# Ledger of designs, part 68: peptides against a protein of PDB entry 5EG6

Target 1, 151 residues: chain A of PDB entry 5EG6
Amino acid sequence: RLRSQTVSTRYLHVEGGNFHASSQQWGAFYIHLLDDDESEGEEFTVRDGYIHYGQTVKLVCSVTGMALPRLIIRKVDKQTALLDADDPVSQLHKCAFYLKDTERMYLCLSQERIIQFQATPCPKEQNKEMINDGASWTIISTDKAEYTFYE

## One batch from the design tools (peptide; made by RFdiffusion4, then SolubleMPNN)

Design b1_p21_6_s3 (from b1_p21_6, 10 letters changed)
Fold by OpenDDE base, seed 1:
Structure b1_p21_6_s3 (fold): chain B 151 residues (1-151), chain A 21 residues (1-21)
Amino acid sequence: as target 1 above (151 residues)
Amino acid sequence: APPLKSGPLPYYKNAKPIKAP
């Protein structure tokens, strides 16, 4: 289960003062749990405990200190992000990062760029939003276990 | 397909996590 700790994710990394995508590199980040009412800013208060889906998190580059805006980590089911899942985040499952206080914008990998991808509402399932593969992320802890993924 | 937003990803530099006392 995921908690505030050092993590790595494929493709996402910081280089030259900006976020970049590379199939050859794994970015190392601190993932921090925040309160739901935490304001946006360079400084933020970190909570202890295991991270659950639906909670607000910060991703901070462990090397440069660069951080993304507040994100809500959401569970992924196939090509959809679940809006109401609240169970503990599993490192074995893909997740999506909703940019908090946006209109369904998610962190997305597109070619060599990290962009915002606008999810489409699911007409038949109001608790889901349609995302693409680029908006699905795998997070692994670098402190406790090593994982190998084969495609 | 849903639209992709063009432009740089918003970010902060030198973010500082703080633990509440």
Scores: peptide ipSAE 0.079, ipTM 0.632, DockQ to the pose 0.652
Fold by OpenDDE base, seed 4:
Structure b1_p21_6_s3 (fold): chain B 151 residues (1-151), chain A 21 residues (1-21)
Amino acid sequence: as target 1 above (151 residues)
Amino acid sequence: APPLKSGPLPYYKNAKPIKAP
C-alpha cells in the first residue's frame, strides 16, 4: 500500500529546472494525497492515509520542490486506465496519472520527453480509457532523493 | 492514434504542501 510519502519512478526526472526523461536515473518525488475538492494552486492541503486509485495527488520533486498540477492516480489494466477503480495503490503495479480537469490527458513518456498524452475512450467499456505504454508508470517507495537504476 | 500534446508540462516552481489540521 502507498500513502503520502517519497516515491521513485523510472524515466521521470527533474534537471535544469525542467521535467525530462532519463533512462538511467529514477527521479524521487513526494506524492501528496489531496482531498478531491482541493483547488489547483501553489499551496495545497495534504491529507493523511493510504492512497487509493481515483484519488487526487500532487507529485513534488524531493530535491527542487517543483510540482506538477493535480493528478488523479488511476489503476492500469493492460493498455487501459480504469476510471472507477478505488482500491489501495500497490507498489510496483502500473499506474497512470491523469491530469485533473483535462480532456483525458495523462502524464506520458515520449522518447526522452515528459508530455501529456490524450487517452482514447474505450468504445465497449465506458469505465476505461486506452493509454499507451509511455503513460504507464511504476513507482516504488524510497527515502532517497535520487536513485540510479541499471538493467 | 491518440494525439500527443506538444510543449512542456506546466509546473509550479515552489510547491508548498500544508499539513491538514
Scores: peptide ipSAE 0.098, ipTM 0.663, DockQ to the pose 0.668
Fold by OpenDDE base, seed 3:
Structure b1_p21_6_s3 (fold): chain B 151 residues (1-151), chain A 21 residues (1-21)
Amino acid sequence: as target 1 above (151 residues)
Amino acid sequence: APPLKSGPLPYYKNAKPIKAP
């Protein structure tokens, strides 16, 4: 289970004052659990506890302190994001990051850029949205300043 | 295919988590 802590994800990292994508590096971020009613801002109140799908989170670069806008972490089933899943987030399981208060925009890796990808509604399944592989992420928690990943 | 939005994502520099009162 994943809780408010330091995490790492491949591709996403901060370099030169901007978010970049790289197959060569893992980005280290703080993932912070927020209240559902927390407003957008540079300062935010962090909650303790295990992170569940559907909850609002902040990703903050552990090095630069740069943060993305509020995200809702959602469970991924194949190429769909689940809108109603609320079980605890499991490490190594695929997840999607919905940009809160947008029209189905998800954090997405396209080529070597981080962009917003607009998901398509599933007409037959109201609790799902269709995403692409670039919008599916894997995160691993880390409490170490130095770490190595193997594949 | 769903549209893609190019360019960098909006961000905050030096974001600061604060403790709950």
Scores: peptide ipSAE 0.025, ipTM 0.535, DockQ to the pose 0.635
Fold by OpenDDE base, seed 5:
Structure b1_p21_6_s3 (fold): chain B 151 residues (1-151), chain A 21 residues (1-21)
Amino acid sequence: as target 1 above (151 residues)
Amino acid sequence: APPLKSGPLPYYKNAKPIKAP
């Protein structure tokens, strides 16, 4: 399970003042848990506790200090993002990063760029949104905290 | 397939947490 700590993910990194993607590079980030009512800004208040799906987080590059806007971390089931999952985030499970207060926009890897991808509503399942593989991410903790995962 | 939005993602520079974990 995850909490506010240092993490890494494949592809995503910061170079030359921009977010870039590389299959050969792993970016190191701080993932910070925020309150659900935290406003957008350059400065933010971090909450304690383990991160659950549906919660608001900030990703900050550990090297450059660059940060993405507030994200909601969501559970992934195959090629869909679950809107109502609230169990603890597992490092062995894929996740999606919804850009908070947007129309179904998710962080997405496209070629060598990081872009916004608009998910498609699932007509038969209101608690799911259809995403592509590029919008599915894997997170690995890089600090010395105890490692625990959920199957 | 769902549409992709062109252009860079918005970001902040020198983001700083007020409270550390």
Scores: peptide ipSAE 0.069, ipTM 0.640, DockQ to the pose 0.593

Design b1_p21_6_s4 (from b1_p21_6, 11 letters changed)
Fold by OpenDDE base, seed 4:
Structure b1_p21_6_s4 (fold): chain B 151 residues (1-151), chain A 21 residues (1-21)
Amino acid sequence: as target 1 above (151 residues)
Amino acid sequence: MPPLKSGPLPYYKNAKPKKAK
């Protein structure tokens, strides 16, 4: 299970005051659980408990302190993000980060760039949105600030 | 294909998490 803690994900890291992608490096971020009604801002209230899909989180770079806007962590099924899944987040299982209060925008890796990707509604399943592979992230808990991954 | 948004992601330079009361 995942709680408010430091996590690592491949490709995403902060360098030179901006978010960058690296094919070999794992960036470390502190993931903070927020209330669903927490407002956007530099300051935010962190909640206790295990993180479940559908909950609002903040990703803060463990090194620089830079933070992304509020995200909703969503479960991934094949190439779709599930809108109503609420079970505990599983480590090493792919997840998607919906940018809260946007029109289906997700955190995405595209050609060594970190961008927003607009998901497409799934016509046959209202509880799913179609995403690409770049919008699927694998996260693991870690105490490391940054490390290089080699296969 | 769904559109991609160009440009840098919005961010905060100095996040300030606080403990819940």
Scores: peptide ipSAE 0.201, ipTM 0.707, DockQ to the pose 0.651
Fold by OpenDDE base, seed 5:
Structure b1_p21_6_s4 (fold): chain B 151 residues (1-151), chain A 21 residues (1-21)
Amino acid sequence: as target 1 above (151 residues)
Amino acid sequence: MPPLKSGPLPYYKNAKPKKAK
């Protein structure tokens, strides 16, 4: 299980006041659980509990304090983001970060930049959206946290 | 594959997380 805590992910980090990408750098971020109805802004209210897919989160750089907009963490199946998965987030599974209130925009690694990638609807699978490998992330906890394996 | 958006990502320089009370 994942709670609001410090995590590390490959590629994503902050350099020169911007979010950048590096295959050799792992950024440290604090992931905060938010209410689904939490408004966008610099200030936000953190909620307690284990993070599940489909929930709204904030990623804050542990070094600079910079934060991305509200994200919805979604489960990844191959090259698709699952829209209806709601099980607890597993650190052993891939995830995608949907930019909340956008038209299917996901946090994506492209070359050395972090950009928005627009997912394509799956014609015959309405509960899935097609993403690319750059939009698939792995999260590793850097704080002591209770972990339970989920298949 | 769908096209990638070329624009920069919006961000906040100083996040202010608050604990629910």
Scores: peptide ipSAE 0.207, ipTM 0.710, DockQ to the pose 0.688
Fold by OpenDDE base, seed 3:
Formats: C-alpha cells, structure tokens, sequence
Structure b1_p21_6_s4 (fold): chain B 151 residues (1-151), chain A 21 residues (1-21)
C-alpha cells in the first residue's frame, strides 16, 4: 500500500527549473494525500492514511520543491484509466495522473516531453477513459520494498 | 488521436505542505 511518502518514477524529473523527461533517470518526488475538497494553491494541507485510487494528491520534487497542480491518481487497465477504482494504490500496477478540474487531461510523456494528454471517453464503458502509453506511469516507494515488476 | 496540450506544465516553485490539525 502507498501513503504520503517519497516515491520515484521513471521519466519525470526536475532540472533547470523545468520538468523534463529521461528514460534513464528516475525523479524523486514526495506524494502527498489531500482531501478531495482541498483548494489549489502553493500551500496545502496534507492528510495521513493510505492513498487510494481516485484520491487527490500532490507531487513535490524532493530536490527543488517544485510541485505540480493537484492530481487524481487513477488505476490503469491496459490503455484505459479507471474512473471508479478506489482500492489502495499498488506499486505493482501502473497509474495515471488526472489533472484535477480539467477535461480529461492526464500527465503524459510524449517525444521526451512532459505534457497534458486529453483522454477519450469510452462510450460503452462509462467508468473508463482511453489513454496512451505515455500517460501510464510506474511509481515505486523509496522506502524498503522488494518486489518484482513485470511489464 | 486525442489532442495534446503543448507548452510547459503549470507548477508551483515552492510547495508548502502543512500538517492537518
């Protein structure tokens, strides 16, 4: 299970005052759990507890202190983001970061750049949104955790 | 394919997390 803690993710890192992408480097971030009604801002209230899919989080660079806007961490099933999943976040699964209060915009890696990618609704599956591979992220805890990840 | 938003990501330079009371 994942809670407010330091995590690492491939591709995403901060350098020179900007977010950059690198296939060889893992950025270290602190993931903070927020209340669903927490307002956007530089200052935010962190909540304790295990992070579940569907909850609002903040990613803060452990080195620079730079933070992304509020994100909703969502479970990924193949090339779809699940909108109704609420189980605890698992390091064994990929996740997607929905930019809160946007029209289906997700944090995405495209051509070695970090951008926003608009997901496509699934007409026959209202609980899913179609994303590309670049919008699927793998996060690992920097704490003691030994596991094998299979892609 | 769905549209991609160009440009830099919005961000805060100095995050200030505070503990809930």
Amino acid sequence: as target 1 above (151 residues)
Amino acid sequence: MPPLKSGPLPYYKNAKPKKAK
Scores: peptide ipSAE 0.181, ipTM 0.702, DockQ to the pose 0.662
Fold by OpenDDE base, seed 1:
Structure b1_p21_6_s4 (fold): chain B 151 residues (1-151), chain A 21 residues (1-21)
Amino acid sequence: as target 1 above (151 residues)
Amino acid sequence: MPPLKSGPLPYYKNAKPKKAK
């Protein structure tokens, strides 16, 4: 189970006042759990508890303090983001970061840059959106944490 | 698949996390 804590993710890091990607670097970020109704802004209230898919989170660079807008962490199944998954986030699984209040925009790795990628709706599966591999992220806790493996 | 959106992501330079009271 993942909770508000320091985590590491491949590629994503902050350099020169911008979010960049590096194949050789793992960025250190603090993931914060927010309330679903938390407003966007520089200041935000952190909530206690284990992070579940579908919840709102903030990623803050542990070094620079730079933060992305509010994100909804979503479970990934192959190349789709699940819209209705609500089980605890597992570090063994890939996840997608939906930019909250956008038109299906996800945090995405493209070459050496971090950009937004617009997911495509799944006509036959309303609870899924198609994303590319660049929009799938792996989170690894920098501290010891318990987690449950889900199929 | 749809094209990637160009441009930098919005961000905040000075995030201020607060503890819930």
Scores: peptide ipSAE 0.203, ipTM 0.708, DockQ to the pose 0.667

Design b1_p21_7_s1 (from b1_p21_7, 12 letters changed)
Fold by OpenDDE base, seed 3:
Structure b1_p21_7_s1 (fold): chain B 151 residues (1-151), chain A 21 residues (1-21)
Amino acid sequence: as target 1 above (151 residues)
Amino acid sequence: PPPVPYDPSLTRPLESFLAKF
């Protein structure tokens, strides 16, 4: 069960080989930790250990096997992505997924579509990038039955 | 960029899903 759920809740989902959002159903995904120097490809080596902010990950649909490009998972503070946070990823915190090797592009929900949103630099905080609400995500582990989310 | 197919049997999974609130 999900607590603090809103009417506008969306879930990442894969249908017909495409990533999109659904208000009715969600997909289960594998989050794979990669080495920082891992190259893009359909095949990759997975690292062991806890995922930390700033690390490179792959999101793979557990059903279809469809994978997104390499992502850097980043901690979110309000409407900003933190560039230098490196503590373990917490499911209680919102996170952002930077598309690796892009110009500040983040995985973003726009209506029913999953798109890339370009973050803007924070004028007074070099360690932060401004993202929109659509680029902020909550990770829910499938091994837990109940979750409380803080908005 | 479009998603690419991958064989999940080649990796160790951490199952999760992403939600927007």
Scores: peptide ipSAE 0.021, ipTM 0.480, DockQ to the pose 0.033
Fold by OpenDDE base, seed 4:
Formats: sequence, C-alpha cells, structure tokens
Structure b1_p21_7_s1 (fold): chain B 151 residues (1-151), chain A 21 residues (1-21)
Amino acid sequence: as target 1 above (151 residues)
Amino acid sequence: PPPVPYDPSLTRPLESFLAKF
C-alpha cells in the first residue's frame, strides 16, 4: 500500500506489447544490472551486485518478457538528473532513466503514455540535466508492504 | 526505439515496480 502527497499516481506496466501507465494497475519488473560495455540486444549478461547510480540497467517485464533498451539509472536532485552520482540506489529517493546512447533522452510519463523526454542541460551546472516531473521515478521492492512517499 | 523481448526466467533478480508520484 502506497501513500503520496500528490493527487494522481501512475504505475508502469505492459499491456498489448506496449508500456503504459495506470493509476490502478501495475506490473512487476526485473531490474538487471549490466556491464558498462554491454551492447544492445535481446540477449545480455547480467552482472552481480547492488545497483549504483550511473550504472547500465535493463527493465524487463516479469510477465511478458518485454524489455526496454539499455538505461542508465541516475540520481535525481530537485528536478535535475545528476550525471556523476555513483552511490548505491535508494528505493526511497526518486531516480531517472537515461536511454543509453541518446541525446539526453529519459524515460518519461506523459499523461497515460510512456515516452522519451529530452532533458535540457543546466547552464551553470555541468554535472546536471533538467528533467520534468514525468521523468522522475520511484522504485519499490515487491517484498515490502507499505510506504509513505513525499512530493 | 521499440521494446525488445527477453526471457527473465533465466535469472533471479529482485522484483520491483516503478511508481510515479
């Protein structure tokens, strides 16, 4: 059970071979840690260890087996994605998913659709990119029962 | 780019879900 300060919440899931968002439905996903030099493809080698910001991951739907392209998980600080953070990922903090080898494209929720959103460089902070609220995600482990989230 | 099929049953990663608030 989840509690949030926001009026509307969305959960990522797969339906009809596409990634969707719903306020009432959710799907379970595997987050696979990859080597930094792993190439894009349907087959990949999973790396052992805890996920750190800046590492490459694959999001795979546990039901359909559909996987997004390679992503770099990045730390979020006040609607900005940090490009150089490397500490362990915290499930209590928001994160962003950069689509690897793109021009600042991030996994984003827009209305009921999952899209790519292009981040804007921060003019005064080279280690940050500006993202919108839709590009900020919270990871929740399925083995935990109840959480309280803050906007 | 479109999603790519993969068989996740070959590994035992921690399950999770993503939420937007």
Scores: peptide ipSAE 0.026, ipTM 0.459, DockQ to the pose 0.032
Fold by OpenDDE base, seed 5:
Structure b1_p21_7_s1 (fold): chain B 151 residues (1-151), chain A 21 residues (1-21)
Amino acid sequence: as target 1 above (151 residues)
Amino acid sequence: PPPVPYDPSLTRPLESFLAKF
């Protein structure tokens, strides 16, 4: 279960005022739950409680304070992002970050660079969009729990 | 569809207090 807290990822960090990718560095971020109708901006209202798939979130670098645009966190099933999943987010499960109010654009790692990757609609399944492995992310809390995560 | 380079102008500083629950 995931809530508004400090999390980390191996491939995302901030350097020189920009978001960069690295296989050798860990970046620590605040993940903030927002209301679905929250507008884009520096000022926003953070909600308490557990984060569910389909909800709007903000990722903020804990060191520099740099923030990404509003994202919708979506559940991943193999090579697809689920559009209608609404269960609580699990730290043990991969997720995708949809750039809110875009045409199927997802946060993606490609050759040590951060890009926007446009997902392809699934012709037979309206509730799914096809993504690549670079658009699938793992979230690890900086807080130690009773379980240990292994890659 | 082809990948699109990330636009750094979309990233902005946040000076407000950040709460975690």
Scores: peptide ipSAE 0.181, ipTM 0.671, DockQ to the pose 0.101
Fold by OpenDDE base, seed 1:
Structure b1_p21_7_s1 (fold): chain B 151 residues (1-151), chain A 21 residues (1-21)
Amino acid sequence: as target 1 above (151 residues)
Amino acid sequence: PPPVPYDPSLTRPLESFLAKF
């Protein structure tokens, strides 16, 4: 289970006021849990508790303070994002970051750039949509005291 | 569908949340 905390991820860092990709760097971010009804803005209320898939989160650069728009963290199964998974986020699992209130747009790494990738609906499984590998992320906690492994 | 470049204008500074709480 993952709590609101500082996390690191490869290929995502802030430079010059913008999010950039780098295979050589780890970006440090705060991940904050928000209420589902939290509005977009520079001011938001952080919730306590474990982060679950399907919940709304904010990624804030721990160095620059730059933040992405509200994201929904979704569980990844192979190359699909699960739309209805709601179990606690695990460090062992890959995840996808859906840009909230978009048409299936996900945070994605493409070469050296951070882009939005539009997922394709999965006709056979309404609870899934297809993403590419670049839209699958792994987050690693830098705070060992604020998460537990979850199977 | 083709990938869409990330719009930097969507990124905002949130200095008030740089500290862990």
Scores: peptide ipSAE 0.073, ipTM 0.620, DockQ to the pose 0.106

Design b1_p21_7_s2 (from b1_p21_7, 9 letters changed)
Fold by OpenDDE base, seed 4:
Structure b1_p21_7_s2 (fold): chain B 151 residues (1-151), chain A 21 residues (1-21)
Amino acid sequence: as target 1 above (151 residues)
Amino acid sequence: PPSVPFDPSKTRPLESFKAKF
């Protein structure tokens, strides 16, 4: 299970004051659980407890302290993000990061760049949105500020 | 679907949250 703690995600890291992507590097971030009604800002209240899908989180770079906007962590099922899943986040499964208060925009890796990718509604499944592979993230708990991945 | 470059203006320094909880 995942709670407010340090996590590592492949590709995403901070360098030179900007978010960058690397196929060989894992960035380390603090993932903070927020209340659903928490407003955007440089100051926020961290909520206790295990993180569940559908909850609002903040990703803060463990090295630079740079933070992304508020995100909703969503469960991934194949090529879709689930909109109504609320079970505890598992490190064994991929997840998606919806940029809160956007039109289906998700944190996405594309050609070594971090972008916002607009998900497509599933016509036959109202509780799902179609995402690409770049919008599906693997996260693991870590104590390292930076991790280099080798096959 | 459209893809948009990430807006760097949306990133913020939060040094007060660099400590583990």
Scores: peptide ipSAE 0.020, ipTM 0.488, DockQ to the pose 0.091
Fold by OpenDDE base, seed 5:
Structure b1_p21_7_s2 (fold): chain B 151 residues (1-151), chain A 21 residues (1-21)
Amino acid sequence: as target 1 above (151 residues)
Amino acid sequence: PPSVPFDPSKTRPLESFKAKF
């Protein structure tokens, strides 16, 4: 079970007021659960509880306080993002971060840069869309005592 | 599922969205 807490992810970090990518660094971020109807802004209301796939989240740099736009955290199955998964987020699964209110744009690492990548609809599976490897992320809680694993 | 090849026409820099503090 993942709650609103500090998490780490490889590559993504903040330096000099900008988001950067590095294979040598782990960035520390607060992941905050939001209501589905929360508007975009620097100020936002955080919900309590465990985070499930399909919910809206904010990623905030623990060092600088810089935040990304609202994201929907989605479950990943190989090279696809699942659109209807709603089980609790697990550190055992990779995830994808959909940029909310975009046309299938996902947070993606490409050539040591953070970009948006447009996913392709799966022709045979309505509940999936195809992403590349750079759009698949691993998150790890910086406080293991605050996280319950599902195996 | 098949691998998705890199397509530069489907990418945008993250800085296209303003970061907030």
Scores: peptide ipSAE 0.024, ipTM 0.470, DockQ to the pose 0.434
Fold by OpenDDE base, seed 2:
Structure b1_p21_7_s2 (fold): chain B 151 residues (1-151), chain A 21 residues (1-21)
Amino acid sequence: as target 1 above (151 residues)
Amino acid sequence: PPSVPFDPSKTRPLESFKAKF
């Protein structure tokens, strides 16, 4: 026998100067690679090259110009964010966005709001932090078509 | 929520992405 599951999808977008989550609307975001020592600010220097997990990035809405604070993009393994992964970012895998220089705060979806979620350390795995599902994101290039499937 | 205004024309984007839950 087959099992079916209803899954809700939410997309990051900006409206009215605020970041929101929508089930129907999404925005295109520029992802900028920064140096590790780049300071926070409205203006920043972009570095060339492929983005790797563990690196500092800026997400900027292509329409509104709204930008999130500096983020460290981290690889996700099940319910955990990996602190030491450094391979190239893959669109095939989920990722998490750590708010740089915070106490384990991650970009998170809560209902229709974008919030910060504080991850908890893994007691026996120093290289991992526990995140919730709302803090696990999928990045897709805007030139690719997206499909929704139901069982 | 943490956000700041920014002029995207001031930098060169590496790539455009759609982020989803």
Scores: peptide ipSAE 0.033, ipTM 0.558, DockQ to the pose 0.034
Fold by OpenDDE base, seed 1:
Structure b1_p21_7_s2 (fold): chain B 151 residues (1-151), chain A 21 residues (1-21)
Amino acid sequence: as target 1 above (151 residues)
Amino acid sequence: PPSVPFDPSKTRPLESFKAKF
């Protein structure tokens, strides 16, 4: 289980008021659980509890306070994002960040740039979307007391 | 599982979304 907590990620960091990527830099971020009906805005209400796949989250830079738009955290199976997974988020698994209310746009690392990548529908599997490797992320908590692992 | 090669035509800079503080 992953709670709203401080997390770190390689590649993603904030510099000069923008999100950038670096293979040598780690960014520290807060991941916050939001209500599914939470509107987009600079101010948002954080929910208590464990984060599950399919839920809406905010990523906030721990240093600058800069936040990305609302994201839906989705479970990743190989190179597909699962649309209906709802189990607790685990650091044992990779995840994808869907830009909420977009046409299948996901946060994606491309070289030293953070971009939006449009996933491709899976005609044979309606519960999946095909993503590239750059859209698969690993969350590493900096607070060991705020999570438990699920296999 | 199916895989999709990276397609630049299906990408946009993240900066197209305004950052929020």
Scores: peptide ipSAE 0.023, ipTM 0.459, DockQ to the pose 0.453

Design b1_p21_7_s3 (from b1_p21_7, 11 letters changed)
Fold by OpenDDE base, seed 5:
Structure b1_p21_7_s3 (fold): chain B 151 residues (1-151), chain A 21 residues (1-21)
Amino acid sequence: as target 1 above (151 residues)
Amino acid sequence: PPAVPFDPSRTRPLESFKAKF
């Protein structure tokens, strides 16, 4: 199970105060659980507990302290993000990071850049939206003692 | 459904800032 802790993800990296992509590096980040009503800012209150899909999180570089805007972590099914999933986050499953309070903007890898990319609504399924391949992320806890796997 | 093809017109720059605790 995932909680507020240190995690690693491929490609996402910070250099010179900017987020960029590197295939040769696994970035180390703190993932912090926030309350749904937490406002955007450099200062924020971290909530204890296991992280569920649909909850608000902050990603902070463990080396530089640089942070991304507030994100909603969403479950991924193939090439779609699920909007109503609320089960505990599985480290064995790909996830997507929705930029909170945007029009379907997701954290996305494009070449050497980290950008926002707008998802496409699914006409037949209101609880899903179609995402790019670069918007699917794998996160791994760096604290092996806290590892819990879902199958 | 298939993955969304990349379209530059649907992208935006990413904002970041220094976290403080």
Scores: peptide ipSAE 0.384, ipTM 0.840, DockQ to the pose 0.702
Fold by OpenDDE base, seed 2:
Structure b1_p21_7_s3 (fold): chain B 151 residues (1-151), chain A 21 residues (1-21)
Amino acid sequence: as target 1 above (151 residues)
Amino acid sequence: PPAVPFDPSRTRPLESFKAKF
């Protein structure tokens, strides 16, 4: 299970005040749980507890303090993001980061850039959206001595 | 289902800002 803590992920890094992609570097970030009604802004209130899929989170660079917009962390099943999954976030699974209040925009890796990419709706599966490989992320906790990492 | 191919027309720049507590 994952809670508000420091995490690490490949292909996401901050340099010169900007988010960029790096295959050689694992960026370190705080993942903060927010209330569902938390507004966007530089200032935000962190909520205690375990993070569940479907909840709103903030990713903040542990070094620079640079932050991404509010994200909804979603469970990934193969090439699809699940819209209604609400179980605790597992480090055994890939996840996707939906940019809150957008039309299916997800945090995505494209070469050396970090961008938004619009997912494709699943016509016969309303609870799923199809994402590309660059929108599937693996995160690991860096606060604990013991952890399991899966790619 | 097949993976979604990358399409630049379906992308947007990513905004970021300094977090404050």
Scores: peptide ipSAE 0.367, ipTM 0.836, DockQ to the pose 0.703
Fold by OpenDDE base, seed 4:
Structure b1_p21_7_s3 (fold): chain B 151 residues (1-151), chain A 21 residues (1-21)
Amino acid sequence: as target 1 above (151 residues)
Amino acid sequence: PPAVPFDPSRTRPLESFKAKF
């Protein structure tokens, strides 16, 4: 299970005030759990607790303080993002970051760039959206605080 | 469902912020 904590993920990196991709570096970020009704902004209120899929989070670079827009962390099943999963986030599984209040836009790795990429609806599965490989992220905790793997 | 191919036409730039507490 994840809590509001420091995490590391491959590729995602901040340099020169911009998010970019680096195959040689792991970015260190703090993942902040937000209330579902938290407004977008540079200033935000963080809540404590375990992070569940479907919840709103902020990723903040531990070094620069740069932050991504509000994200909804979603469970990934193969190459689909699950829209209604709400179990605790597992570090054993890939996750996707939906940009909140967008039309199916997900945080995506494309070569050396970090971009938004629009997912494709699943025609016969309303609770799923098809994402590309670049929109699947693996995160690991860097906190010394106790955490558990949940599968 | 099938894998989604990367299509640049379905991309948008990413906005970022300086976090303040």
Scores: peptide ipSAE 0.401, ipTM 0.845, DockQ to the pose 0.663
Fold by OpenDDE base, seed 3:
Structure b1_p21_7_s3 (fold): chain B 151 residues (1-151), chain A 21 residues (1-21)
Amino acid sequence: as target 1 above (151 residues)
Amino acid sequence: PPAVPFDPSRTRPLESFKAKF
């Protein structure tokens, strides 16, 4: 299972002091598990243990040291992000990164740009929010070759 | 739904972190 460790994610990388998207490059990041009540900041406390969906994480570029704001990693079911999933994060399954303390904003790739995409509530399914494909991210562990794949 | 450009000012260099055991 995924725990605080070094991972790679498709498209996302840092260049020139900013986060950029590339269809050809994979960015390497530290994914850190945080307490649910951890405040935003450049300094933070990293928890040990396995990462589960619904938990708060920090993505830190392994090259530049730049960090994204706190994210909640959520399980993806087709075109929806699950709000109540709490099982361990699967490195073979797409996930979504909710920008913590926003109104349904998700980290999203759109036309080779990194944007915030606002999810739409599912009226009949309160445990789901509708996202687009650009808000679905692939994570692979850099220390487990069995999870390495390309599409 | 609306799409908002990513604000790079919200990213920051890692100053430090503390491991919690």
Scores: peptide ipSAE 0.020, ipTM 0.481, DockQ to the pose 0.095

